# Designs tried in a protein design run: peptides against a protein of PDB entry 3H8D. Part 224

Target 1, 122 residues: chain A of PDB entry 3H8D
Amino acid sequence: DMKRQQRFFRIPFIRPADQYKDPQNKKKGWWYAHFDGPWIARQMELHPDKPPILLVAGKDDMEMCELNLEETGLTRKRGAEILPRQFEEIWERCGGIQYLQSAIESRQARPTYATAMLQNLL

## One batch from the design tools (peptide; made by RFdiffusion4, then SolubleMPNN)

Design b2_p30_5_s2 (from b2_p30_5, 14 letters changed)
Fold by OpenDDE base, seed 3:
Structure b2_p30_5_s2 (fold): chain B 122 residues (1-122), chain C 122 residues (1-122), chain A 30 residues (1-30)
Amino acid sequence: as target 1 above (122 residues)
Amino acid sequence: as target 1 above (122 residues)
Amino acid sequence: RGFLPEDEVEVEAEEEEAETAIYGLELPGK
């Protein structure tokens, strides 16, 4: 349902091996999530030393956040919520359009706001 | 149409009389807008020395931004776009629910995302 | 699974506010 609230989140992370290093030696990654209502639609991970991870609901459920939005506590974490464009800009840059399109074409994607928007674009 | 993008903006302002004063003597106000697609749905102004101004589409068109979202340049203004909750929290605090409800009841409000959401809440 | 541990998470600050406008001159509204 397109009436569901679309919410986007970003959390910086450091690798466990860097947790006790000086700030200048901590390589930050970025965890991103798109929630379509209470459930995750897309997840993305930017790593400092490996390719970005793109995940879409239905296809990548086992690698994605299994918690509903309320269970994550993201809505209560200051600075975690971001604008849609802040997610989409990175998603597009990482090849997310092609990734989600391929998941739709292969019938692996669960229908979400993201799949609907992509279908409207194409 | 509930498929329209909902976008929210905030711009701090000073009074013309304060423009040449030292920063500590500039009393800031806050201008807020909710755009339902290309058109404004709600506008709100927090003034340092008078009651907040609440404006809703249909009722207050003559006092609201007449420009479409693209014409405003808000989408290109760094720091202007805010999360829905950053608008709604202030809107609620200023009595915006009652104001919009009264505009709906009096048939003065233009149907928008905001009117639809309020009708779903009540 | 798919959610980062809190001990590995740093919180980013909120974005900066827009540049201050002059009321009645530089705001999009009337």
Scores: peptide ipSAE 0.357, ipTM 0.718, DockQ to the pose 0.543
Fold by OpenDDE base, seed 4:
Structure b2_p30_5_s2 (fold): chain B 122 residues (1-122), chain C 122 residues (1-122), chain A 30 residues (1-30)
Amino acid sequence: as target 1 above (122 residues)
Amino acid sequence: as target 1 above (122 residues)
Amino acid sequence: RGFLPEDEVEVEAEEEEAETAIYGLELPGK
């Protein structure tokens, strides 16, 4: 149902190998998630030392969070939830539109709010 | 269309009579708005010295913002946009569910995302 | 998988509030 709540989250992370380094030597990455109701629709990772990772439901399920939204505890983490535009701006910059489009065209994407929005845009 | 973007805003305010007072003597209120696509669906005001004001589209149009979202400039005001839950938590505390329900039952509410969500909840 | 339980995770603070407006003069509402 298109009435499902769309919720977006962002978590900064450091690599395990950097956790004991001086603050200036800790390179931060950013983990992003879009939930269409209780289930993840898109995931994205910004890494300090490799290209962005883009993941879409249906295609990349094995590499995405398997927990439902409530199980993640993200809604209870202060500052983790972000506005839709704060996700979409980065998603667009990373080529997420093209990535999701290709997943739809190849019939690998599970239908979500994100797929429906893209189909309305095209 | 239920595919319309839902956006929420909050602006703190002071009364005109308080604008020249010392900071400790300025009582703040909060103005809230929910936009269902380009048009306002709900408005809410927390006042420092009177009960909250609740307003819903269709019923209270004459007391609500008449500008579309773009015309308000809210999307360009830093810190103005808030998460859906930051609006809904206050809306619920102020009796917004009952207020909107009564507006639906009296056939005064214009159909919006908010009315549809409430109808699905009941 | 996909969620970062094994990484050190920091969460940023909430965004700041908007600038204080004058009621009836600087708000979009009537």
Scores: peptide ipSAE 0.356, ipTM 0.724, DockQ to the pose 0.550
Fold by OpenDDE base, seed 1:
Structure b2_p30_5_s2 (fold): chain B 122 residues (1-122), chain C 122 residues (1-122), chain A 30 residues (1-30)
Amino acid sequence: as target 1 above (122 residues)
Amino acid sequence: as target 1 above (122 residues)
Amino acid sequence: RGFLPEDEVEVEAEEEEAETAIYGLELPGK
């Protein structure tokens, strides 16, 4: 479990309704993912006009990326991979610690690197 | 051991003799470090005018960073931290796999994340 | 399942390089 590579990704997105607008009128969101080995552990979405979306494995599997890391092509997308801290800083700012903690306490969170790290901090 | 955070850093450098030259005449090198928890596991230097320097913990301790990661200030230096692959790609290109393998076989390498990963690939 | 943005929005990889150091003086290595 501890031998699985932790990889973090960020992809900007625009809303479908903004696709054909001038660049200045395209409000960017940010999609984030944490992969614990081949499978997603956490997903996060920053939207320009709604609250952040936080998703954790086990609890939110139906809303999260169902593809393994290789299938996503994220590892081949230039600039998509980010440092752990670049993910964690936003995760923390968005209330991700409390969200994951609540998912653990409710027994909804699947055990991941993220759950293990949180449990080591408590 | 497997719980230690792996962190990678890169700092561009110039030669002392180039300090006062015009920017266009300053040949940049690149200093790289891999920290396995608080201590350096691998160091690498790309020089503009000589072969790459490869250094591994245990074998090359006298030539490597002797400071712990916190003491280096690298974690606080903007742009210094890099992705694992950004280190590994250069390490591989410079013959780092063979260098570390030889250090393991000669029993000169200190056990690190780097030695463990190499042994898992063989 | 799970929004993977298909649109190649150029990820501005702000790969801001660290400030250039003087070799042997400002690097943490020996």
Scores: peptide ipSAE 0.352, ipTM 0.718, DockQ to the pose 0.505
Fold by OpenDDE base, seed 2:
Structure b2_p30_5_s2 (fold): chain B 122 residues (1-122), chain C 122 residues (1-122), chain A 30 residues (1-30)
Amino acid sequence: as target 1 above (122 residues)
Amino acid sequence: as target 1 above (122 residues)
Amino acid sequence: RGFLPEDEVEVEAEEEEAETAIYGLELPGK
């Protein structure tokens, strides 16, 4: 049912090793999630010193958030929820379209809103 | 096709009579729009000194934005786009559920994402 | 397995509002 609500979240993080450093020496990363209804469809991580991590449901389930949306508490965390475009813009820049396409072609991606949208663009 | 992107916008406004007043004497209103793909599905206006205005596609077309989403320039207006919840919270407080339901029951509402969501709740 | 970052920094909500319009003149609605 593609009538499921699509919700997007972003959480900044610092590395454990930087937690006691001065603010100017704390390099932020960004954790992103796309939820298709209660379950995660895509996850993305921006790191300050390594390549972006892209994860898609079905293929990368063992590396992705295993909690349902309600269990994450993201909906209750002020400022965590973002617009779809704020996720998609970064997803595209990180090569997310190609990553998801390859996961679909290899039959590793679980069908989600994200896979459906991509298949409508191709 | 319920795969259409749902986008929500909010614009603060002042009355023409207040445009030359000091900032403290400018009473703000709020204009809201829900677009189901390229076309408006719902419009809502909060006024500082009169009841909220609720408008739904099909019933209130003559009072609603007639421009498609691209023509409005809303997607290019910084700070205009809002999360679905930011629209829905106000919509509910203003009696929007009952208003849309009545428009559906009277066969005046055009089918949109909004009508479909309401029909899933009932 | 996949989890939320343990070392979360408080998200500053960039709640930016749009520029104020003049009602009936600058709004896209009628």
Scores: peptide ipSAE 0.354, ipTM 0.722, DockQ to the pose 0.530

Design b2_p30_5_s3 (from b2_p30_5, 17 letters changed)
Fold by OpenDDE base, seed 3:
Structure b2_p30_5_s3 (fold): chain B 122 residues (1-122), chain C 122 residues (1-122), chain A 30 residues (1-30)
Amino acid sequence: as target 1 above (122 residues)
Amino acid sequence: as target 1 above (122 residues)
Amino acid sequence: RGMLPEDQVEVEPEEEEAETAIEGVELPGR
């Protein structure tokens, strides 16, 4: 279980509506993922013009990355991998602790490293 | 056990003999550490003019960082923390797998995340 | 569906990590 490698990734995105705009008018968003071994545990989307999207495995699987880590190609994308703290800092700021806690309490969250860490913190 | 955070750090160093030389004549080395929770598991030193030094907990404690992670201040040094792969790639190139394996086989290595991972690989 | 990594337009992060050569960092340890 806890032997799975925890890996974190971040990719910038441009909204489809901004793809053809001048670079100065392209509002960047950020896609974040936490992988607990081969499978996603948490996903987060920072949008420049809407609230952050927080997603947790088990609850939000239909809205999350369905690919395993290797299938994503994220491990091969230069600069995509980030430190755990670079994910957690944003996750915390976006209300991720409360979101994941609520998903655990409602029995919607799949057990992951993230759920285990939160349960040890509380 | 495996719930401990694995954190990796790298710091450049200049040899004492080069401290007062012109920047162009300062040969940089690299100090690397792997912390298994609060305690160091592996240390590695890349020197510009001598073979790499590889150190593993239990065997080489007298030559390794004696401070816990918080005492090192590494977590507060900007740019000091690195990804696991940034450590492992250099560790592998320096013969770290064989070094740690030999330390395990000789019963000199303290059990760490690193020893557990190697034992799962072999 | 949420954005997949495949749907992401790679914008090269212009952040040149200025390798601040930390001159004279005393190695933690002996």
Scores: peptide ipSAE 0.053, ipTM 0.662, DockQ to the pose 0.319
Fold by OpenDDE base, seed 5:
Structure b2_p30_5_s3 (fold): chain B 122 residues (1-122), chain C 122 residues (1-122), chain A 30 residues (1-30)
Amino acid sequence: as target 1 above (122 residues)
Amino acid sequence: as target 1 above (122 residues)
Amino acid sequence: RGMLPEDQVEVEPEEEEAETAIEGVELPGR
């Protein structure tokens, strides 16, 4: 179980409302995902004009990527895969530790690598 | 134990014999390391003129990096950290799977994340 | 619904030329 590969991805997105704007006016957001083996454990969305969205497995399953890692094609997308630290740094800055902690305490978080790491930190 | 962070690094090196040559004649090698938490699990050296060197913890401890991860400063060196796949692809091409397998079978390999992953593959 | 990977616009990764800081990388630990 703890032997699942932890993989992290980041992809830019353009808001639907900006799709038809001039390239210069397309404010990019960033979509981040942490996969604990085949299944998403955490998701994060950085937006140019709103607060970051933080999502954790179990609590936010309906808002998170429903595709398994292979189905996403992220492993085949050049430049999509990022280092764990590149995810964690943004996660921490966005309040992800507190968000996940609250989800654990409320019993909303599904056990993942992320929940296990947080529990070892506390 | 299985909760240790797996981190991978790559740095170029110039052979001592090439240190004083013109920059154009300095054939770069590549040094690779896999750290299973603070301790090195695998090391690999790509040379321009000799076969790759593969090293695994327990078997090759005297030839491997003796510094813990923090002591190496690799975590602070920009561009040194690489994705797991960037290590594994080269490791596989160099015969690293067979090398590690033989070290396990001969009881020379120290248990690491790498040994555990290989045992799950077999 | 959160953003799906399908909403990703191929932004060509700016080739940040990783300045290979070819400073004499002393191999750690030999």
Scores: peptide ipSAE 0.054, ipTM 0.671, DockQ to the pose 0.341
Fold by OpenDDE base, seed 2:
Structure b2_p30_5_s3 (fold): chain B 122 residues (1-122), chain C 122 residues (1-122), chain A 30 residues (1-30)
Amino acid sequence: as target 1 above (122 residues)
Amino acid sequence: as target 1 above (122 residues)
Amino acid sequence: RGMLPEDQVEVEPEEEEAETAIEGVELPGR
């Protein structure tokens, strides 16, 4: 259903091991989410010292945000919501297109707005 | 429905303004939740420098956890889950019985396990 | 395991309202 609102969020995180370090030594990671209506469709994690983590609904449900959008409080968190392109640009840069494509081809991806959009590009 | 699992959680929080302070200067607050099945029934917040916040479903929905229990990740957070009495003892100490009673009497409280238990005591 | 929003040690946005930052766990519903 193309009628579901697509919303995107980004939250910085500090690694547990860096919590007690001086601010200058706290390397920030970034957590990104794409919600297709109430449910997460894609998740992405930018770590300061390891490869990006890409997650897609259906395939990676056990690793993804289990929260519906309203439940996450992300809509109420000032500065958490981002533009679609701010998500997609990072997603593309991290190999997200190929990751989602492979999940679709393997029949592991749950149908989402993201899968539909990718299938419209192919 | 007395058949819903009652689960209780507690998470420490550090105030934003204290995040960058030395650990010794970080005053911890405590967030408490009572879930009646998937949905929060009561929330309580112990702040290091302000009065406790008491919240009850129906009355305070806009201030409470919107997450269902599975979505909160609290069940997966090691040490977050607490015994019912560990919640209730603090709830009672903070005036939670009177708060919930007043919410019931004003017809603002959503029916929950907590409202049912209180009504069984009255 | 991916970071749950709750596993995020919220780097506070600089502004006041993020009272909900559990160090390492986002308070569900704040």
Scores: peptide ipSAE 0.046, ipTM 0.427, DockQ to the pose 0.191; fails the geometry check
Fold by OpenDDE base, seed 4:
Structure b2_p30_5_s3 (fold): chain B 122 residues (1-122), chain C 122 residues (1-122), chain A 30 residues (1-30)
Amino acid sequence: as target 1 above (122 residues)
Amino acid sequence: as target 1 above (122 residues)
Amino acid sequence: RGMLPEDQVEVEPEEEEAETAIEGVELPGR
């Protein structure tokens, strides 16, 4: 639907195990989200010590943010919103295209802006 | 077309008449553009001493940027790209909704993402 | 459960002051 705004967010996280460590020993991760209107379409987690986690709507709903965009407060969090390319560049580097493609082919992906865009490129 | 990325840019400008003035006397304006894929859809100019200029594709083509997105170099200019809301907030404040609506009603506006979005809100 | 925004410790983004070098950008409009 041409009607839904695509919005992208990034927030840093520190692992619970590192919360009490000295600042220099706190490895920062990054949480990324793509919202297709009010609903999450893609989520990505960059960890300093494990492979990136890639999640897509329909397939990974139980592991993804269950809050709608307004409920997250991300739109009100200064510096959280990022440009589409700032998300897509990391998504591409992490193998997100192949991950989403496989989810579409296996019929696990819910239709989103992201699935529609990929289907137009293939 | 769901296939075109919507990208927004903002760059400062100084009027030619102020180029040789002391920095404190240089009134900074702002130039804004919305690109619907490679082609400009909306342009907006904020001036410190005159009303904002609002321009829409089809109606105002002769007053708008005639370069495609790649030719502008805006995608390579650090800090030029802005979030959609950073454009829309100013566009709304300047009466851009009414301006684009009037251009659609008068059949002067070229169909773009912006026209499609407005037609879905009305 | 994936990380929720609620589980995040706010690390202040280092404001990289992007020095907007005001080089005289000729507006591409005629």
Scores: peptide ipSAE 0.054, ipTM 0.672, DockQ to the pose 0.300

Design b2_p30_5_s4 (from b2_p30_5, 12 letters changed)
Fold by OpenDDE base, seed 2:
Structure b2_p30_5_s4 (fold): chain B 122 residues (1-122), chain C 122 residues (1-122), chain A 30 residues (1-30)
Amino acid sequence: as target 1 above (122 residues)
Amino acid sequence: as target 1 above (122 residues)
Amino acid sequence: KGMLPDDQVEVEAEEEEAEVAIEGKELPGK
């Protein structure tokens, strides 16, 4: 477990409804991912006009990236990889700690680096 | 052990002999550090005119940063923190794997995240 | 002696580090 590289990524997205709008009228969202080795552990989506979406492995697998890290091509996308703190800061602000905690307590969370770290903070 | 955050930093330095030169005549070096929790595990110095300096905890403690991570102020220095791969890529190119391996084999290396990771690759 | 961070003259390298400016969009605090 401890040997898996933790890697974090962020990419912008434009809402489907704004795709055809002028650049000034395109509101960017942000997609974030935490990979615990080859597999996603957490995903987060920041939208310009709705609440953040928080997703954790085990609970939200059907809404999360199904591709392994290498299949995503994120490691090859310049500027996509971010520091752990750049993910965690947004995760914390979005209520990610409480979200993951609730998923652990409900036995919905798959064990990941993220669950292990949270269990060490409590 | 496994709960310690691995953090990597890079800062430029100008050679003392170039400090008073015109900017165009200042050759930059690069200082790199890997912190395993609060304590340095690896240090690397890229010089414009001499071989890279590689340093590992236990073996090279007298030549490495003596300050803990918080004391360095590196966490508060904008742009100083780098991705793990940004450190490892340079470390690998400079022969850091072999350097750390030799320090382990000679029993000079202090156990760190870096030594543990290398022992898992081998 | 290895160089210490405090001994290193900050060259403001305009390294084009991709400052993906996380413009702090105020996430609505709960």
Scores: peptide ipSAE 0.036, ipTM 0.624, DockQ to the pose 0.134
Fold by OpenDDE base, seed 5:
Structure b2_p30_5_s4 (fold): chain B 122 residues (1-122), chain C 122 residues (1-122), chain A 30 residues (1-30)
Amino acid sequence: as target 1 above (122 residues)
Amino acid sequence: as target 1 above (122 residues)
Amino acid sequence: KGMLPDDQVEVEAEEEEAEVAIEGKELPGK
């Protein structure tokens, strides 16, 4: 399980309401994903005007990317793949540790690389 | 063991003999490192005019970076950290799989994340 | 002896700012 490739991605998004606005009026958000092998383990959305959205596998499956990594095309998207730390820094800043911890404690989190890493920190 | 952070780095180097030459006469090489936690697991050197150098922990310790990751300052060096695939693609192209395999088979390789990953592929 | 980071004269890699062309790409998922 720990042997699965961990891959991290970030893509910008423009809110649907801003898609047709002038560039200066387009507020960019950021979508982040952590894939533990072929499946998403964590997702995060940074919005310009609302709190970050944090999502973890098992708990938030219905709100997360349903596609496997290959289906997303993220691996083929130049500039989408990011370093683990580029994900983790934002994750930590957004309270992701506490969020994942709470999901583990409530038995809502599916076991992933992320859950295992957190268990090693505690 | 598999829980250690895997980090990859790449830095350019100019051969000592080219350091004082005009920029057009400076042939750049590339130094690559894979750190399995604090310690180097693999090192690779791409030279402009000689075969690549491949080095693996346990076998090639005397020729590899002796510094722990923090001592290298690589984590603080902007643009030095690379994606795992950016290392692996070059490693594979240079025959790194066969090199590491041979080091494992000869019992020269120290167990690392890299050795464990290779054992999962075979 | 392999090159050590300490022995490497850092050539400032010209950070080609990979212009992440922030094309408004549809987010994968709902």
Scores: peptide ipSAE 0.037, ipTM 0.633, DockQ to the pose 0.319
Fold by OpenDDE base, seed 4:
Structure b2_p30_5_s4 (fold): chain B 122 residues (1-122), chain C 122 residues (1-122), chain A 30 residues (1-30)
Amino acid sequence: as target 1 above (122 residues)
Amino acid sequence: as target 1 above (122 residues)
Amino acid sequence: KGMLPDDQVEVEAEEEEAEVAIEGKELPGK
């Protein structure tokens, strides 16, 4: 299980409202994902105009990607893959540790590499 | 503008919560999109366990696809493209006409093929 | 109103919207 490959991705998004705006007026958001093998474990969205969204497997499944990693094509998208620390640094800044911890404590988090690593820190 | 190609797509989704369930226990939702040329005009989601979600360009941009039609790859996905009536029939059943009308009246809807067609019915 | 059944096939919608081009810097919130 924990021997699954941990892979992290980031892609920008432009709101449909900004599709027709000049490039300088297109506010980029950022979508982040942590895949624990083929399945998403954590998702995070940085918006230019609303608070970050934090999502964890088991708790937020209805709001997270339904695709497995291969289906997303993210591994084939140049520049999409990021280092673990590039995900974790933003996750930590957004309060992701506390968010995941609360999901674990409430028994809403599905066991992932992320939940196991957090348990090792506590 | 209205000479843009109108294309409609449907793809099922399985909630991440159901990823590890047996195939018979995976409840399929359905994602629907109407593209007015390269840009999404309407989006609709049929969930197995919550009410339909209706989204219209201009009003719901933050919750709709940020990708242009080519970026989605939907035109290359076998079976994803549907006939206009296959979208409209579900849209009508979900109250999409009233939803789009209210968005037009509140001046929240971006002009699309869909808004223009609705204006022709009024 | 609930979801009404419709026909056709292949599953995965929600992540396809995510795949836009990567840069990334500021956190709007803490």
Scores: peptide ipSAE 0.022, ipTM 0.500, DockQ to the pose 0.226; fails the geometry check
Fold by OpenDDE base, seed 1:
Formats: sequence, C-alpha cells, structure tokens
Structure b2_p30_5_s4 (fold): chain B 122 residues (1-122), chain C 122 residues (1-122), chain A 30 residues (1-30)
Amino acid sequence: as target 1 above (122 residues)
Amino acid sequence: as target 1 above (122 residues)
Amino acid sequence: KGMLPDDQVEVEAEEEEAEVAIEGKELPGK
C-alpha cells in the first residue's frame, strides 16, 4: 500500500573485532534501513573493510532486521532518521537498483514500496 | 502521479521590520514547503507574531512560491531539506488537515500528493 | 502575499548539522 509512510534510517556500527580497540582504530560501518510502514523493505550495510551488503525484503529476510519499526527504537534515536535521498543515493551507488531488479525478476522480492518504485522506473 | 518525489524544505526568515534590528531582537519565522515533484503542493509560514499561514496549491497559487523546485535552489541549500514528518507535524498542529480538506471540498485544491494522501485518510 | 524563498534574507542558521563525515569511500558508482 502506497499509503504507508516510507522512513529511512542510518546508524553507525563498530565491527565486533574493533569494539575494544582505541577509538581512533575503530572503523565505523553504517547500517541503513528503509521501512515501508512498520516493516523493513531494504537494508544496506556499509562496511569499512568489505563490500557493501544489500538486502531486500522477501529475498533476504533471514539476514534482515526482524523487528518492526517501533520495536527497533530507531524513531526515538536522535539522528538516526535520514532523508529518502540519503538512503537512495547510497543504494544506487552500491548497485541496489540492479540488486532489487534481480530479486523481482527471480520472484524473490516481497512487494514493497521499493519494488513498486523500481517497477515504475522500468 | 504518485511517482513524483515528495520533498520538504524549511528555511528561516526574518521579518522585513526586524532586518535591521540587533540579532537578539530579530524574531525568526519559518518558511516551509512541500514539493510534489518539481511543483509546490503546500506552503506553510510560521511567523513569530502572527498566526501561521497555510497555503495549498490550486487555492493559494497567487500567494505561494511560483518557482519550480530547481529554480528555488532549495536542493542546494544546506539544512533546508527536512523529513516529511518534520513538515507534517507542524502542518497538523497548524490545522493543515482541515485547511486542505476544505480546499478539496470547495474544489479549490489542485490535485497533488497531499490531496491524494488526505483523501486516503478520510 | 506569501513569502518567496528568493525574498528571504538568508539567516545563516548555524545549525550544526552533525556532518557525520561519511568518509568518502568511493562506492563504485559506475
């Protein structure tokens, strides 16, 4: 349903291996999420030392956040919410369009706002 | 078309009468805009000393920004772009739902994303 | 008449946008 609020979030993460290192040696990654209403539609992880991880609902559910938006507490975390374009810009750069397209074509993607938008671009 | 990017902006303004006052005596207002693709759909002005101004496309075109989004330069102005909820929260508080509803009912509102969303809530 | 953005005197809002410096990893934007 196009009526659901689309919300985007970004939070930093530190690699488990760096948790106990000096702050200067902690490489931050970034966790991104797109919520289509209460449910995650896309997830993206920018790591400091490995390729970006792109995840789409339906295909990658086992690797994605299982919490609904309210359960995440992201809406209460200052600075976590980002503009749609701040997500999409990174998503595009990481090959997210092609990734989601392939998930749609393979019938692995759950219908979301993201799948609908892509289908409208194609 | 639901396919258009919905973008929201906020910029401060100083009243003409306060332009030459000491900074501490300059009451800031806030100008808000919702762009439905390239075209403004809603405008809102928070004044420090008068009631909020609510404006909707079709009804209030003569009082609203005539520039398309690109012409405004808002997309290039740091900190001008805001989250949808940051606009909607203020819009709701100012009675924007009722204002837009009345504009729809009177057939004065131009169809926009905003009118479509309201029609979906009602 | 509503205020137009062009009529707005730029108040430099020193809102410290927390530039979380996303250090420019060149994501391969091909």
Scores: peptide ipSAE 0.038, ipTM 0.629, DockQ to the pose 0.122

